# Ledger of designs, part 16: peptides against a protein of PDB entry 5GWM

Target 1, 52 residues: chain A of PDB entry 5GWM
Amino acid sequence: DSAISKEDEERYQKLVTENEQLQRLITQKEEKIRVLRQRLVERGDAKGTELN

## One batch from the design tools (peptide; aimed at target 1 K32 L36 L40 R43)

Design b2_p25_4_s4 (made by RFdiffusion4, then SolubleMPNN; its pose is not in this set)
Fold by OpenDDE base, seed 4:
Structure b2_p25_4_s4 (fold): chain B 52 residues (1-52), chain A 25 residues (1-25)
Amino acid sequence: as target 1 above (52 residues)
Amino acid sequence: DDEKLREEYLKLKEEIEKLRKKLAE
């Protein structure tokens, strides 16, 4: 039967954790992008008013 | 300030692409 070494398990867990962290960061930035894009759209609709 | 929003938008897109590249490794 195949066996997984402790070292291999630790490597796997590190990769899983890192991937989860990366995915969370991506999700957070994508949410911010959506908000910014919406603001740009709204400001475009409000052209002629003061914009920051 | 629309320019600031656009700059931040572009920056975030670039950051996401970097993160996706790392995730794909």
Scores: peptide ipSAE 0.243, ipTM 0.797, DockQ to the pose 0.455; fails the geometry check
OpenDDE base, seeds 1, 2, 3, 5: peptide ipSAE 0.238, 0.238, 0.237, 0.240; ipTM 0.794, 0.793, 0.794, 0.795; seeds 1, 2, 3, 5 fail the geometry check

Design b2_p25_5 (made by RFdiffusion4)
Pose (drawn by RFdiffusion4):
Structure b2_p25_5 (pose): chain A 52 residues (1-52), chain P 25 residues (1-25)
Amino acid sequence: as target 1 above (52 residues)
Amino acid sequence: EEEEEELEEYEELEEEIEELREELE
């Protein structure tokens, strides 16, 4: 592409890379916290305190 | 004591997930 240079590409490529990293980091904690969610259901802490 | 430790761990991990979601946005 004459308009879309290496500039636009690198910016996009690195960006998708950022997405890949931290979306995985989230899943790691979510799956584990997910179990804690169920446990908190028995405690009644499922909701916590959301006054906002 | 175990239940309190689990709750503390949950709150800490939840905050870390919120921070990661903010960085992703």

Design b2_p25_5_s1 (made by RFdiffusion4, then SolubleMPNN; from b2_p25_5, 11 letters changed)
Fold by OpenDDE base, seed 5:
Structure b2_p25_5_s1 (fold): chain B 52 residues (1-52), chain A 25 residues (1-25)
Amino acid sequence: as target 1 above (52 residues)
Amino acid sequence: SEDKKLLELYKQLEEEIKELRKKLE
C-alpha cells in the first residue's frame, strides 16, 4: 500500500490554511458591505432619493 | 458625494470578493 509523503501532507495543510484565510477575508468584506448598505439606507431615509 | 463614495466602495468590495471566490474554485 502507498502512503502520503510528509511533503504532500505539508502542501495539503498549506492549502487548507490558505482557504481558511481567503474565507475570513470574504467574511470581513461582506461585513463591510453590510455596514455600507446600512449607511446608504440611513442616508436614503434622511435625504429621500438624493445621492449626495 | 458621500453616497457616491459608499457606492464605489461597495462595488470595489464586491469585485474583490469575486476574485477571492475565484481563488477558492
Scores: peptide ipSAE 0.181, ipTM 0.762, DockQ to the pose 0.486
OpenDDE base, seeds 1, 2, 3, 4: peptide ipSAE 0.181, 0.179, 0.180, 0.183; ipTM 0.760, 0.758, 0.761, 0.762; seeds 2, 4 fail the geometry check

Design b2_p25_5_s3 (made by RFdiffusion4, then SolubleMPNN; from b2_p25_5, 9 letters changed; failed a check: too like the target's own chain)
Amino acid sequence: SEDEKELELYKKLEEEIRELREKLK

Design b2_p25_5_s4 (made by RFdiffusion4, then SolubleMPNN; from b2_p25_5, 10 letters changed)
Fold by OpenDDE base, seed 2:
Structure b2_p25_5_s4 (fold): chain B 52 residues (1-52), chain A 25 residues (1-25)
Amino acid sequence: as target 1 above (52 residues)
Amino acid sequence: SEDEELLKLYKQLEEEIKELREKLK
């Protein structure tokens, strides 16, 4: 029977934590994009085809 | 214009997300 070393487990956990941090940053930026997109739609609806 | 600035910010955020996704790979 084989098992991973403690060192390998710690390395894995660091990668998992880093990936979770990256995902949180992505989610935050995607939420900001949704807000900006909505503002653009609202302004576009109000201004027609004009870009102001 | 305000709309142009919003579009620029939108594009900047899209690029930042792209870079973060590249790090995730």
Scores: peptide ipSAE 0.265, ipTM 0.798, DockQ to the pose 0.529
OpenDDE base, seeds 1, 3, 4, 5: peptide ipSAE 0.263, 0.261, 0.263, 0.263; ipTM 0.798, 0.798, 0.798, 0.798; seed 4 fails the geometry check

Design b2_p25_6_s2 (made by RFdiffusion4, then SolubleMPNN; failed a check: too like the target's own chain; its pose is not in this set)
Amino acid sequence: SDLEEYKQLQRELTQLREKLAELQA

Design b2_p25_6_s4 (made by RFdiffusion4, then SolubleMPNN; its pose is not in this set)
Fold by OpenDDE base, seed 4:
Parts: C-alpha cells; sequence; structure tokens
Structure b2_p25_6_s4 (fold): chain B 52 residues (1-52), chain A 25 residues (1-25)
C-alpha cells in the first residue's frame, strides 16, 4: 500500500513524545495548583495579596 | 510563598495548554 518515509515517522514520533510530555507537565501542575488553591482558601487570602 | 507559586504555575499551565493546542493544529 502507501508507505511513510523514515523522516516522516521520526517527525510524527517527536510530536507524539512532545504531546505526552506536555500532558504529564499539565497534570503535575494542575495537581500542585489544586493544593495551593486550597491553602490560599484556608488562609483567607485572595489573588494579588502577598502570601507565604 | 504559596500565592507566588500558584500564580507562576497558573502562567506555566496556560503556556503548556497553548503549546498543546498548537500541536493539535
Amino acid sequence: as target 1 above (52 residues)
Amino acid sequence: DDLEEYERLQRELRQLREKLEELKK
């Protein structure tokens, strides 16, 4: 049937890898954001106000 | 400083989502 060049396959694999990497990073940040948001709520702090 | 970290992560998350969306085009 139709063939895909090695170069096209490598390009596709790079996109797949990048997509997976982005998804992992997004998940990690979303989890940390969830924790931080809860801490901010518990402290009664709002965005724009210094917190530590 | 939880607020600074929160705001940083929100910015980074936005950037990651934008990049992911660009990959889908």
Scores: peptide ipSAE 0.373, ipTM 0.858, DockQ to the pose 0.555
OpenDDE base, seeds 1, 2, 3, 5: peptide ipSAE 0.371, 0.371, 0.370, 0.368; ipTM 0.857, 0.857, 0.857, 0.856; seeds 3, 5 fail the geometry check

Design b2_p25_7_s2 (made by RFdiffusion4, then SolubleMPNN; its pose is not in this set)
Fold by OpenDDE base, seed 1:
Structure b2_p25_7_s2 (fold): chain B 52 residues (1-52), chain A 25 residues (1-25)
Amino acid sequence: as target 1 above (52 residues)
Amino acid sequence: SLEEEAKKEAEEELEKLRKREKEEE
């Protein structure tokens, strides 16, 4: 069993915490992109209906 | 705090990893 050094364990803990924070930020950005795309469709459809 | 929640979640994932490693011994 390759005993993970205390320093490697502390590094791993920091990486796990950072990855979880980044994943939350990614999810928030993806939801914002979804909402913005929906608003673009609604505005595109509104312009399409005004041009017809 | 968002930081305290992220630390807690990371500690829970580490505990799961250590448990799996101990089950593989």
Scores: peptide ipSAE 0.051, ipTM 0.605, DockQ to the pose 0.016
OpenDDE base, seeds 2, 3, 4, 5: peptide ipSAE 0.040, 0.040, 0.040, 0.039; ipTM 0.580, 0.585, 0.575, 0.576

Design b2_p25_7_s3 (made by RFdiffusion4, then SolubleMPNN; its pose is not in this set)
Fold by OpenDDE base, seed 2:
Structure b2_p25_7_s3 (fold): chain B 52 residues (1-52), chain A 25 residues (1-25)
Amino acid sequence: as target 1 above (52 residues)
Amino acid sequence: SALEEARKEAERELEELRKREEELE
């Protein structure tokens, strides 16, 4: 039977956990960008305008 | 504008996160 070492399992779980954390952070940034884009539309603000 | 700069910053940070995620694949 093929067995994974404890050290290999621990390394794998660290990578899985980091990937899941990154995916959550990505989703949060995508939401932030969506909200900011919507606020820019609601203000009538556009790229290249002098508006704050 | 401040909102445009905040959007640009968030897009840069998102791209950095995506690059790091790709390095784990």
Scores: peptide ipSAE 0.283, ipTM 0.818, DockQ to the pose 0.050
OpenDDE base, seeds 1, 3, 4, 5: peptide ipSAE 0.282, 0.281, 0.281, 0.283; ipTM 0.818, 0.818, 0.819, 0.820

Design b2_p25_7_s4 (made by RFdiffusion4, then SolubleMPNN; its pose is not in this set)
Fold by OpenDDE base, seed 3:
Structure b2_p25_7_s4 (fold): chain B 52 residues (1-52), chain A 25 residues (1-25)
Amino acid sequence: as target 1 above (52 residues)
Amino acid sequence: SLEEEALREAEEEIRELLEEERELE
């Protein structure tokens, strides 16, 4: 029966590794977003104001 | 503000990463 070839396993593992990397990056960016939003709230900065 | 710009950039980067993830599915 159709055993997965070694080449197919290697391709699959690359995709899994890439997906895990993307998930880590997403998590990091989500945390960055959380922190930035919190800073804006704490400062009372209105969206589109000249305040940094 | 610079923080609002950084927020927009981070949101854009997430959208790109989510699209890349979807292309792997």
Scores: peptide ipSAE 0.138, ipTM 0.751, DockQ to the pose 0.070
OpenDDE base, seeds 1, 2, 4, 5: peptide ipSAE 0.135, 0.133, 0.134, 0.131; ipTM 0.748, 0.745, 0.748, 0.746; seed 2 fails the geometry check

Design b2_p25_8_s1 (made by RFdiffusion4, then SolubleMPNN; failed a check: too like the target's own chain; its pose is not in this set)
Amino acid sequence: EVEQLQRKLTQKEKLLQEYEQKLAE

Design b2_p25_8_s2 (made by RFdiffusion4, then SolubleMPNN; failed a check: too like the target's own chain; its pose is not in this set)
Amino acid sequence: EVEQLQRLLTQKEKEYQELLQRLEE

Design b2_p25_8_s3 (made by RFdiffusion4, then SolubleMPNN; failed a check: too like the target's own chain; its pose is not in this set)
Amino acid sequence: EVEQLQRRLEQLEELERRYLQRLEE

Design b2_p25_8_s4 (made by RFdiffusion4, then SolubleMPNN; failed a check: too like the target's own chain; its pose is not in this set)
Amino acid sequence: EVEQLQRLLTQLEELERELRQRLEE

## One batch from the design tools (peptide; aimed at target 1 Q23 L25)

Design b2_p26_1_s2 (made by RFdiffusion4, then SolubleMPNN; failed a check: too like the target's own chain; its pose is not in this set)
Amino acid sequence: DELEKLKKELEQLQREIEELEKRIAE

Design b2_p26_1_s3 (made by RFdiffusion4, then SolubleMPNN; its pose is not in this set)
Fold by OpenDDE base, seed 4:
Structure b2_p26_1_s3 (fold): chain B 52 residues (1-52), chain A 26 residues (1-26)
Amino acid sequence: as target 1 above (52 residues)
Amino acid sequence: DELEKLKTELEQIKREIEELKKKIAA
């Protein structure tokens, strides 16, 4: 049975770390979206409408 | 118009999220 090389393990860990970072960014942006949607609701506007 | 600014920002952030998700999925 062949073991995973150190190089492959390092590549894998880089991908894991990157994905974790990307997920954090997504979470932050989703929170911002929540805030913006709430502001739009407070203005009496519905998502997807062109009413100003 | 502040409402349009908010809508524009919302759509921009949605696009950014989609790009990030595509990067994760790649």
Scores: peptide ipSAE 0.206, ipTM 0.751, DockQ to the pose 0.073
OpenDDE base, seeds 1, 2, 3, 5: peptide ipSAE 0.205, 0.205, 0.206, 0.206; ipTM 0.750, 0.748, 0.751, 0.750; seed 1 fails the geometry check

Design b2_p26_1_s4 (made by RFdiffusion4, then SolubleMPNN; its pose is not in this set)
Fold by OpenDDE base, seed 5:
Structure b2_p26_1_s4 (fold): chain B 52 residues (1-52), chain A 26 residues (1-26)
Amino acid sequence: as target 1 above (52 residues)
Amino acid sequence: DELEELKKRLEQIQREIKELEEKIAK
C-alpha cells in the first residue's frame, strides 16, 4: 500500500529541506573556491588553497 | 575537508529520501 506514517512524513520533510540547504551551500562554496582560484591565477600565484 | 563532508552528508540524505519514496510507492 501507498500509506505513510506521520513519523515517516515528518522525516521525509526534514530530509528534503536539508537536501535543498546542502545543495545550495555546496554550490556556493564551490563557486567561491572557483573565484578564489581564478584570482590566484590572475595574480600569477603558483599556490592554491586546501582550507576547504 | 568541509566541502567533502557536506557532499558525504548530501549523499546520505539522498539515499534516505529514496528509501522513503520507495516505501510510499509500494
Scores: peptide ipSAE 0.374, ipTM 0.843, DockQ to the pose 0.572
OpenDDE base, seeds 1, 2, 3, 4: peptide ipSAE 0.372, 0.329, 0.373, 0.372; ipTM 0.843, 0.789, 0.842, 0.843; seed 4 fails the geometry check

Design b2_p26_2_s1 (made by RFdiffusion4, then SolubleMPNN; its pose is not in this set)
Fold by OpenDDE base, seed 3:
Structure b2_p26_2_s1 (fold): chain B 52 residues (1-52), chain A 26 residues (1-26)
Amino acid sequence: as target 1 above (52 residues)
Amino acid sequence: ELEELKKRLEEIQREIKELEEKMKAK
């Protein structure tokens, strides 16, 4: 059958680019959240060992 | 906001999938 229109191809390329950008940004934010949570656990453990 | 980014990603992924299915059908 007929190929997609030029407009559909241009839209597809823009969507793929934005998808990659968002995936990177989400991954960066999720990693930052993970690191912050880990630091809170480590600080809690340090205080627990100091009190015991 | 992480949730807004995830919501936008889901919208984009749906539209990408629709275009890919359109390409397969033609």
Scores: peptide ipSAE 0.542, ipTM 0.885, DockQ to the pose 0.623
OpenDDE base, seeds 1, 2, 4, 5: peptide ipSAE 0.542, 0.540, 0.545, 0.530; ipTM 0.885, 0.884, 0.884, 0.882; seeds 1, 4 fail the geometry check

Design b2_p26_2_s2 (made by RFdiffusion4, then SolubleMPNN; its pose is not in this set)
Fold by OpenDDE base, seed 4:
Structure b2_p26_2_s2 (fold): chain B 52 residues (1-52), chain A 26 residues (1-26)
Amino acid sequence: as target 1 above (52 residues)
Amino acid sequence: DLEKLKKRLEEIQRELKKLEEEMKKK
């Protein structure tokens, strides 16, 4: 078994780091979208309740 | 744009998997 080259290891570590960063950023954005949608529903429900 | 981020993540995950498979063959 040949050891991984230094260049391949450096590339791998960069990709791992970017993968983790993107996962966190996506999670944060998805949570923000969820919260915004919930607030829109709550506002709609409040308007519906006010109309009723 | 969330979809662009997801696409980039998928690309990285494919590259990581390919590199891991290459490392496993050596």
Scores: peptide ipSAE 0.360, ipTM 0.818, DockQ to the pose 0.629
OpenDDE base, seeds 1, 2, 3, 5: peptide ipSAE 0.355, 0.322, 0.356, 0.358; ipTM 0.817, 0.765, 0.816, 0.818; seed 3 fails the geometry check

Design b2_p26_2_s3 (made by RFdiffusion4, then SolubleMPNN; its pose is not in this set)
Fold by OpenDDE base, seed 3:
Structure b2_p26_2_s3 (fold): chain B 52 residues (1-52), chain A 26 residues (1-26)
Amino acid sequence: as target 1 above (52 residues)
Amino acid sequence: ELEKLKKRLEEIQREIKELEEKIKAK
């Protein structure tokens, strides 16, 4: 009973591949969001120091 | 867009886990 079907193995490999692709893409988008937020803070701080 | 990707990832991770439990149960 320990063996999975060939169909289950092929499905598993496709899911693992898609999982890795999505994890990379999500990480890239989250890093981009972080960088954009940081740039917004830095611009806010620069304007605050110019007005004071 | 990001939320759709995260939702799809969660679906895939559930299906991977179901297959892993199926292997473990045999």
Scores: peptide ipSAE 0.424, ipTM 0.851, DockQ to the pose 0.600
OpenDDE base, seeds 1, 2, 4, 5: peptide ipSAE 0.426, 0.421, 0.421, 0.421; ipTM 0.853, 0.852, 0.850, 0.851; seeds 1, 2 fail the geometry check

Design b2_p26_2_s4 (made by RFdiffusion4, then SolubleMPNN; its pose is not in this set)
Fold by OpenDDE base, seed 3:
Structure b2_p26_2_s4 (fold): chain B 52 residues (1-52), chain A 26 residues (1-26)
Amino acid sequence: as target 1 above (52 residues)
Amino acid sequence: ELEELKKRLEKIQKEIEKLKKEMAEK
């Protein structure tokens, strides 16, 4: 068993950071979509265009 | 695109798990 290299640790930390950033961004977009859909329901509007 | 972000997230998660396995096997 060898200790992890500094390079492996740095690569891991970069991937973890990107993973956290993407998770936050996805959550923000999904919440925005939820809010917009709820507003359409409250207005009694027909289904809006598909949101990506 | 939300789907593109989800696909990128999935790739990153797979890379994390691969690196974790490689580090644990050393």
Scores: peptide ipSAE 0.431, ipTM 0.854, DockQ to the pose 0.690
OpenDDE base, seeds 1, 2, 4, 5: peptide ipSAE 0.431, 0.429, 0.432, 0.428; ipTM 0.852, 0.853, 0.852, 0.853; seeds 1, 4 fail the geometry check

Design b2_p26_3_s1 (made by RFdiffusion4, then SolubleMPNN; its pose is not in this set)
Fold by OpenDDE base, seed 5:
Structure b2_p26_3_s1 (fold): chain B 52 residues (1-52), chain A 26 residues (1-26)
Amino acid sequence: as target 1 above (52 residues)
Amino acid sequence: DLEELERLKTELEQKKKELEELKKKM
């Protein structure tokens, strides 16, 4: 019977929601970085084939 | 973009820590 306060419950629910939002943003940023890196590799490979 | 990603990861880990502290009170 751990009496969690109403304030602790509201804070918990807020933190759950914020963590889910942050995780979505992180995933979106990681994918954006991946795509940008892939485009740089593809351009590097194209230049490497032109220099050979 | 990379620096922003690292800030978001740091913020997530801070909020995860607070969440685990609240779960210990349950």
Scores: peptide ipSAE 0.342, ipTM 0.822, DockQ to the pose 0.622
OpenDDE base, seeds 1, 2, 3, 4: peptide ipSAE 0.339, 0.340, 0.340, 0.342; ipTM 0.820, 0.821, 0.820, 0.822; seeds 1, 3, 4 fail the geometry check

Design b2_p26_3_s2 (made by RFdiffusion4, then SolubleMPNN; failed a check: too like the target's own chain; its pose is not in this set)
Amino acid sequence: ELEELKKLKTELEQKEKELKELEEKM

Design b2_p26_3_s4 (made by RFdiffusion4, then SolubleMPNN; failed a check: too like the target's own chain; its pose is not in this set)
Amino acid sequence: DLEELEKLKTELEQLEKELEELKKKM

Design b2_p26_5 (made by RFdiffusion4; failed a check: too like the target's own chain)
Pose (drawn by RFdiffusion4):
Structure b2_p26_5 (pose): chain A 52 residues (1-52), chain P 26 residues (1-26)
Amino acid sequence: as target 1 above (52 residues)
Amino acid sequence: IQKLETENEQLQKRLEELEELEEKYE
């Protein structure tokens, strides 16, 4: 592409890379916290305190 | 690109919230 140079590409590529990294980091904590969520259901802490 | 940047910022905030939740229940 004459307009879309290496500049736009690198910016996009690195950006998708950022997306891949931290979406995985979330899943790791989520799956484990998911179990905590169930446990917190028995404790009634499922909602916590959301006054906002 | 701007949309993906916004999505990544939201994902960073979500990761911070999950870290704070994990520290709370450690």

Design b2_p26_6_s1 (made by RFdiffusion4, then SolubleMPNN; its pose is not in this set)
Fold by OpenDDE base, seed 3:
Structure b2_p26_6_s1 (fold): chain B 52 residues (1-52), chain A 26 residues (1-26)
Amino acid sequence: as target 1 above (52 residues)
Amino acid sequence: SELEKELKELEQLKKKLEEIEKQLKE
């Protein structure tokens, strides 16, 4: 059985926080892509139509 | 360890973010 030190716990917490931030950014980027593709389609843009 | 697992997951997220950013620019 192994235990984590307080210093390891602090390092872990920093990584958890960064992970959560990156996940939020990923979600935002994915939504932005979907919205932009939809706008191109609505405008009758050939590229937008192709992307659908 | 939990610390090592989190490091690996963070690396995977960074790779996913880079791919999404690439797709956004295409």
Scores: peptide ipSAE 0.050, ipTM 0.583, DockQ to the pose 0.081
OpenDDE base, seeds 1, 2, 4, 5: peptide ipSAE 0.038, 0.046, 0.037, 0.038; ipTM 0.562, 0.580, 0.562, 0.566; seed 1 fails the geometry check

Design b2_p26_6_s2 (made by RFdiffusion4, then SolubleMPNN; its pose is not in this set)
Fold by OpenDDE base, seed 1:
Structure b2_p26_6_s2 (fold): chain B 52 residues (1-52), chain A 26 residues (1-26)
Amino acid sequence: as target 1 above (52 residues)
Amino acid sequence: SELQEELEELEQLKEKLREIQAQLEA
């Protein structure tokens, strides 16, 4: 049959779940980066420089 | 620095995401 097996579906769903988890983590990191960059701007430092 | 560490971790997460997405499309 052309339908995927239960094992294949479970494997696929695990990948989907991991994909969603990674997307959430990426969003969280991007927010942290935004905050850190804003602090640099507020201190008068150039964007992309090291934080003191 | 904290910023550089977060940037590196972000890139690592993005790489993992790309790998998972490639597997989903296979």
Scores: peptide ipSAE 0.533, ipTM 0.894, DockQ to the pose 0.665
OpenDDE base, seeds 2, 3, 4, 5: peptide ipSAE 0.527, 0.529, 0.523, 0.526; ipTM 0.892, 0.893, 0.891, 0.892

Design b2_p26_6_s3 (made by RFdiffusion4, then SolubleMPNN; its pose is not in this set)
Fold by OpenDDE base, seed 5:
Structure b2_p26_6_s3 (fold): chain B 52 residues (1-52), chain A 26 residues (1-26)
Amino acid sequence: as target 1 above (52 residues)
Amino acid sequence: DELEKELKELKQLKEKLKKIKEELEK
């Protein structure tokens, strides 16, 4: 009775894939940030904004 | 620095994710 067009399905699949990709990238960034912050703590650098 | 760069990129990714989730919930 009701059907989703091929174009609508493709758009939806692209959104789902992008969502998954973004979630993985976010997790990776959060881990990298954690490591960077930990290194600053270990070095006794309380600011964390002065070191490249 | 690298930390500020990663924090900025993380914010951008989260904003993109928010928009994608909003579109998926329509």
Scores: peptide ipSAE 0.575, ipTM 0.907, DockQ to the pose 0.608
OpenDDE base, seeds 1, 2, 3, 4: peptide ipSAE 0.575, 0.571, 0.572, 0.574; ipTM 0.906, 0.906, 0.907, 0.906; seed 4 fails the geometry check

Design b2_p26_6_s4 (made by RFdiffusion4, then SolubleMPNN; its pose is not in this set)
Fold by OpenDDE base, seed 3:
Structure b2_p26_6_s4 (fold): chain B 52 residues (1-52), chain A 26 residues (1-26)
Amino acid sequence: as target 1 above (52 residues)
Amino acid sequence: DELEKELKELEELKEKLKEIEKQLKE
């Protein structure tokens, strides 16, 4: 197998960085959704989609 | 509708993540 080129390594590192960024964003969204759903429960609303 | 918006955005992020993870495995 051929050794990975510098360009391929740089492309890989960019993908890794983007992956990490997306994972952080997903975590943040999931936390926000959790909070929104909890607020609906506290308001006595069983339907999360009704929160504007 | 904020919750629905956030859920949609979450799914979009997850789809992007799947694509990046696919590229990392290729």
Scores: peptide ipSAE 0.554, ipTM 0.900, DockQ to the pose 0.630
OpenDDE base, seeds 1, 2, 4, 5: peptide ipSAE 0.553, 0.552, 0.548, 0.553; ipTM 0.900, 0.900, 0.899, 0.900; seeds 1, 4, 5 fail the geometry check

Design b2_p26_8_s2 (made by RFdiffusion4, then SolubleMPNN; its pose is not in this set)
Fold by OpenDDE base, seed 2:
Structure b2_p26_8_s2 (fold): chain B 52 residues (1-52), chain A 26 residues (1-26)
Amino acid sequence: as target 1 above (52 residues)
Amino acid sequence: MKELEELKTKLEQIEKEIKELEEKMK
């Protein structure tokens, strides 16, 4: 029976952790964009840039 | 992982947009 090595499992867990960290950072920065866009609207600036 | 590289690219794009918006706030 083939089993995953401890080294392969550790590599996988590092990638999963990094992915989760990036997802959290993206969410935080998307909220920052929302706030900045709202402030520009309140100031009377034209809504310019679209984000993914 | 392809998904990880896609997230890194998305993060870079988001950081660029934040910078542009912060410049407009000046």
Scores: peptide ipSAE 0.178, ipTM 0.738, DockQ to the pose 0.069
OpenDDE base, seeds 1, 3, 4, 5: peptide ipSAE 0.182, 0.174, 0.171, 0.169; ipTM 0.735, 0.735, 0.733, 0.734; seed 1 fails the geometry check

Design b2_p26_8_s4 (made by RFdiffusion4, then SolubleMPNN; its pose is not in this set)
Fold by OpenDDE base, seed 4:
Structure b2_p26_8_s4 (fold): chain B 52 residues (1-52), chain A 26 residues (1-26)
Amino acid sequence: as target 1 above (52 residues)
Amino acid sequence: LEELEELKTRLEQIQKEIEELKEKMK
C-alpha cells in the first residue's frame, strides 16, 4: 500500500464528485431523449429527433 | 445528442483518472 499526497486526495474527491454529477446529467438527458422518442412513437410521427 | 456524447466522453476521462489514482494508492 502506498500513501497518496493531500493534493492527490483532493484531486480524487473532486473527480468522484464530478463523476457523480456527470452520471446524473447523463441520466437526465437520456431520460429526456427517451420521453421525446416515446412521444414520437405514440403520435406515429416519422420525424427524427435532432438533439444536442 | 452531441452534448450528451461530450458528457459521456468527459465521464470516461474522469473514470480513467479515478482508476489511476486508486491504483496509485495500492
Scores: peptide ipSAE 0.503, ipTM 0.873, DockQ to the pose 0.614; fails the geometry check
OpenDDE base, seeds 1, 2, 3, 5: peptide ipSAE 0.502, 0.503, 0.501, 0.502; ipTM 0.872, 0.873, 0.872, 0.873; seeds 1, 2, 3, 5 fail the geometry check

## One batch from the design tools (peptide; made by RFdiffusion4, then SolubleMPNN; aimed at target 1 Q23 E30 L36; its pose is not in this set)

Design b2_p27_2_s2 (failed a check: too like the target's own chain)
Amino acid sequence: EKENEQLQRRLTQLEELEQRLRELLER

Design b2_p27_2_s3 (failed a check: too like the target's own chain)
Amino acid sequence: EEENKQLQRKLTQLEELEQRLRQMLEE

Design b2_p27_2_s4 (failed a check: too like the target's own chain)
Amino acid sequence: EKENEQLQRRLTQLEVLEQRLREELEK

Design b2_p27_3_s1
Fold by OpenDDE base, seed 2:
Structure b2_p27_3_s1 (fold): chain B 52 residues (1-52), chain A 27 residues (1-27)
Amino acid sequence: as target 1 above (52 residues)
Amino acid sequence: LKKEIEELERLKTELEQIKKQIAELEA
């Protein structure tokens, strides 16, 4: 790999932080989807059961 | 080290796409 400038190092740190934030947000949304699907199953909603 | 930056940029793009797909499912 090539050496990086101070600006590249700052960009790297920003990307690390941003990607971690995105991953956390996705995890939260996946949990929300799981809960919603479970509620549909509990209600006996045929469409909910088809969501698999 | 520049390769690592490129890898993180690619990962960011993938995560943004996943976030978009989730938003579409919630709509």
Scores: peptide ipSAE 0.199, ipTM 0.790, DockQ to the pose 0.062
OpenDDE base, seeds 1, 3, 4, 5: peptide ipSAE 0.135, 0.195, 0.198, 0.192; ipTM 0.725, 0.789, 0.789, 0.786

Design b2_p27_3_s2
Fold by OpenDDE base, seed 4:
Structure b2_p27_3_s2 (fold): chain B 52 residues (1-52), chain A 27 residues (1-27)
Amino acid sequence: as target 1 above (52 residues)
Amino acid sequence: IKKELEELKQLKTKLEQIKKEIEELEK
């Protein structure tokens, strides 16, 4: 591995933090989609393509 | 669901970009 500058380390830490934030947001969105799909299944409705 | 799927797609795209940049800094 190559040496990393102070500026690169600061950038790296920001990227790691953003990565964690994005992962949490993705999980939240996936859960929301799961819930919506499950409600459609429970009601016997077709695919949620009509939903916004 | 369309809106949520599109937002999810955008988040995943951003995540892949961030992961790539992290990988470049780690090598």
Scores: peptide ipSAE 0.416, ipTM 0.849, DockQ to the pose 0.600
OpenDDE base, seeds 1, 2, 3, 5: peptide ipSAE 0.415, 0.414, 0.416, 0.415; ipTM 0.849, 0.849, 0.850, 0.850; seed 2 fails the geometry check

Design b2_p27_3_s4 (failed a check: too like the target's own chain)
Amino acid sequence: IKEEIEELEKLKTELEQIEKELEELKA

Design b2_p27_6_s1 (failed a check: too like the target's own chain)
Amino acid sequence: SEIEEYRKLQREIEQLREKLEQINKQL

Design b2_p27_6_s2 (failed a check: too like the target's own chain)
Amino acid sequence: SELEEYRELLREIKQLEEKLEEIKKQL

Design b2_p27_6_s3 (failed a check: too like the target's own chain)
Amino acid sequence: SELEEYKKLQREITQLKEKLEEIKKQL

Design b2_p27_6_s4 (failed a check: too like the target's own chain)
Amino acid sequence: SELEEYEKLKREIEQLKEKLAQIQKQL

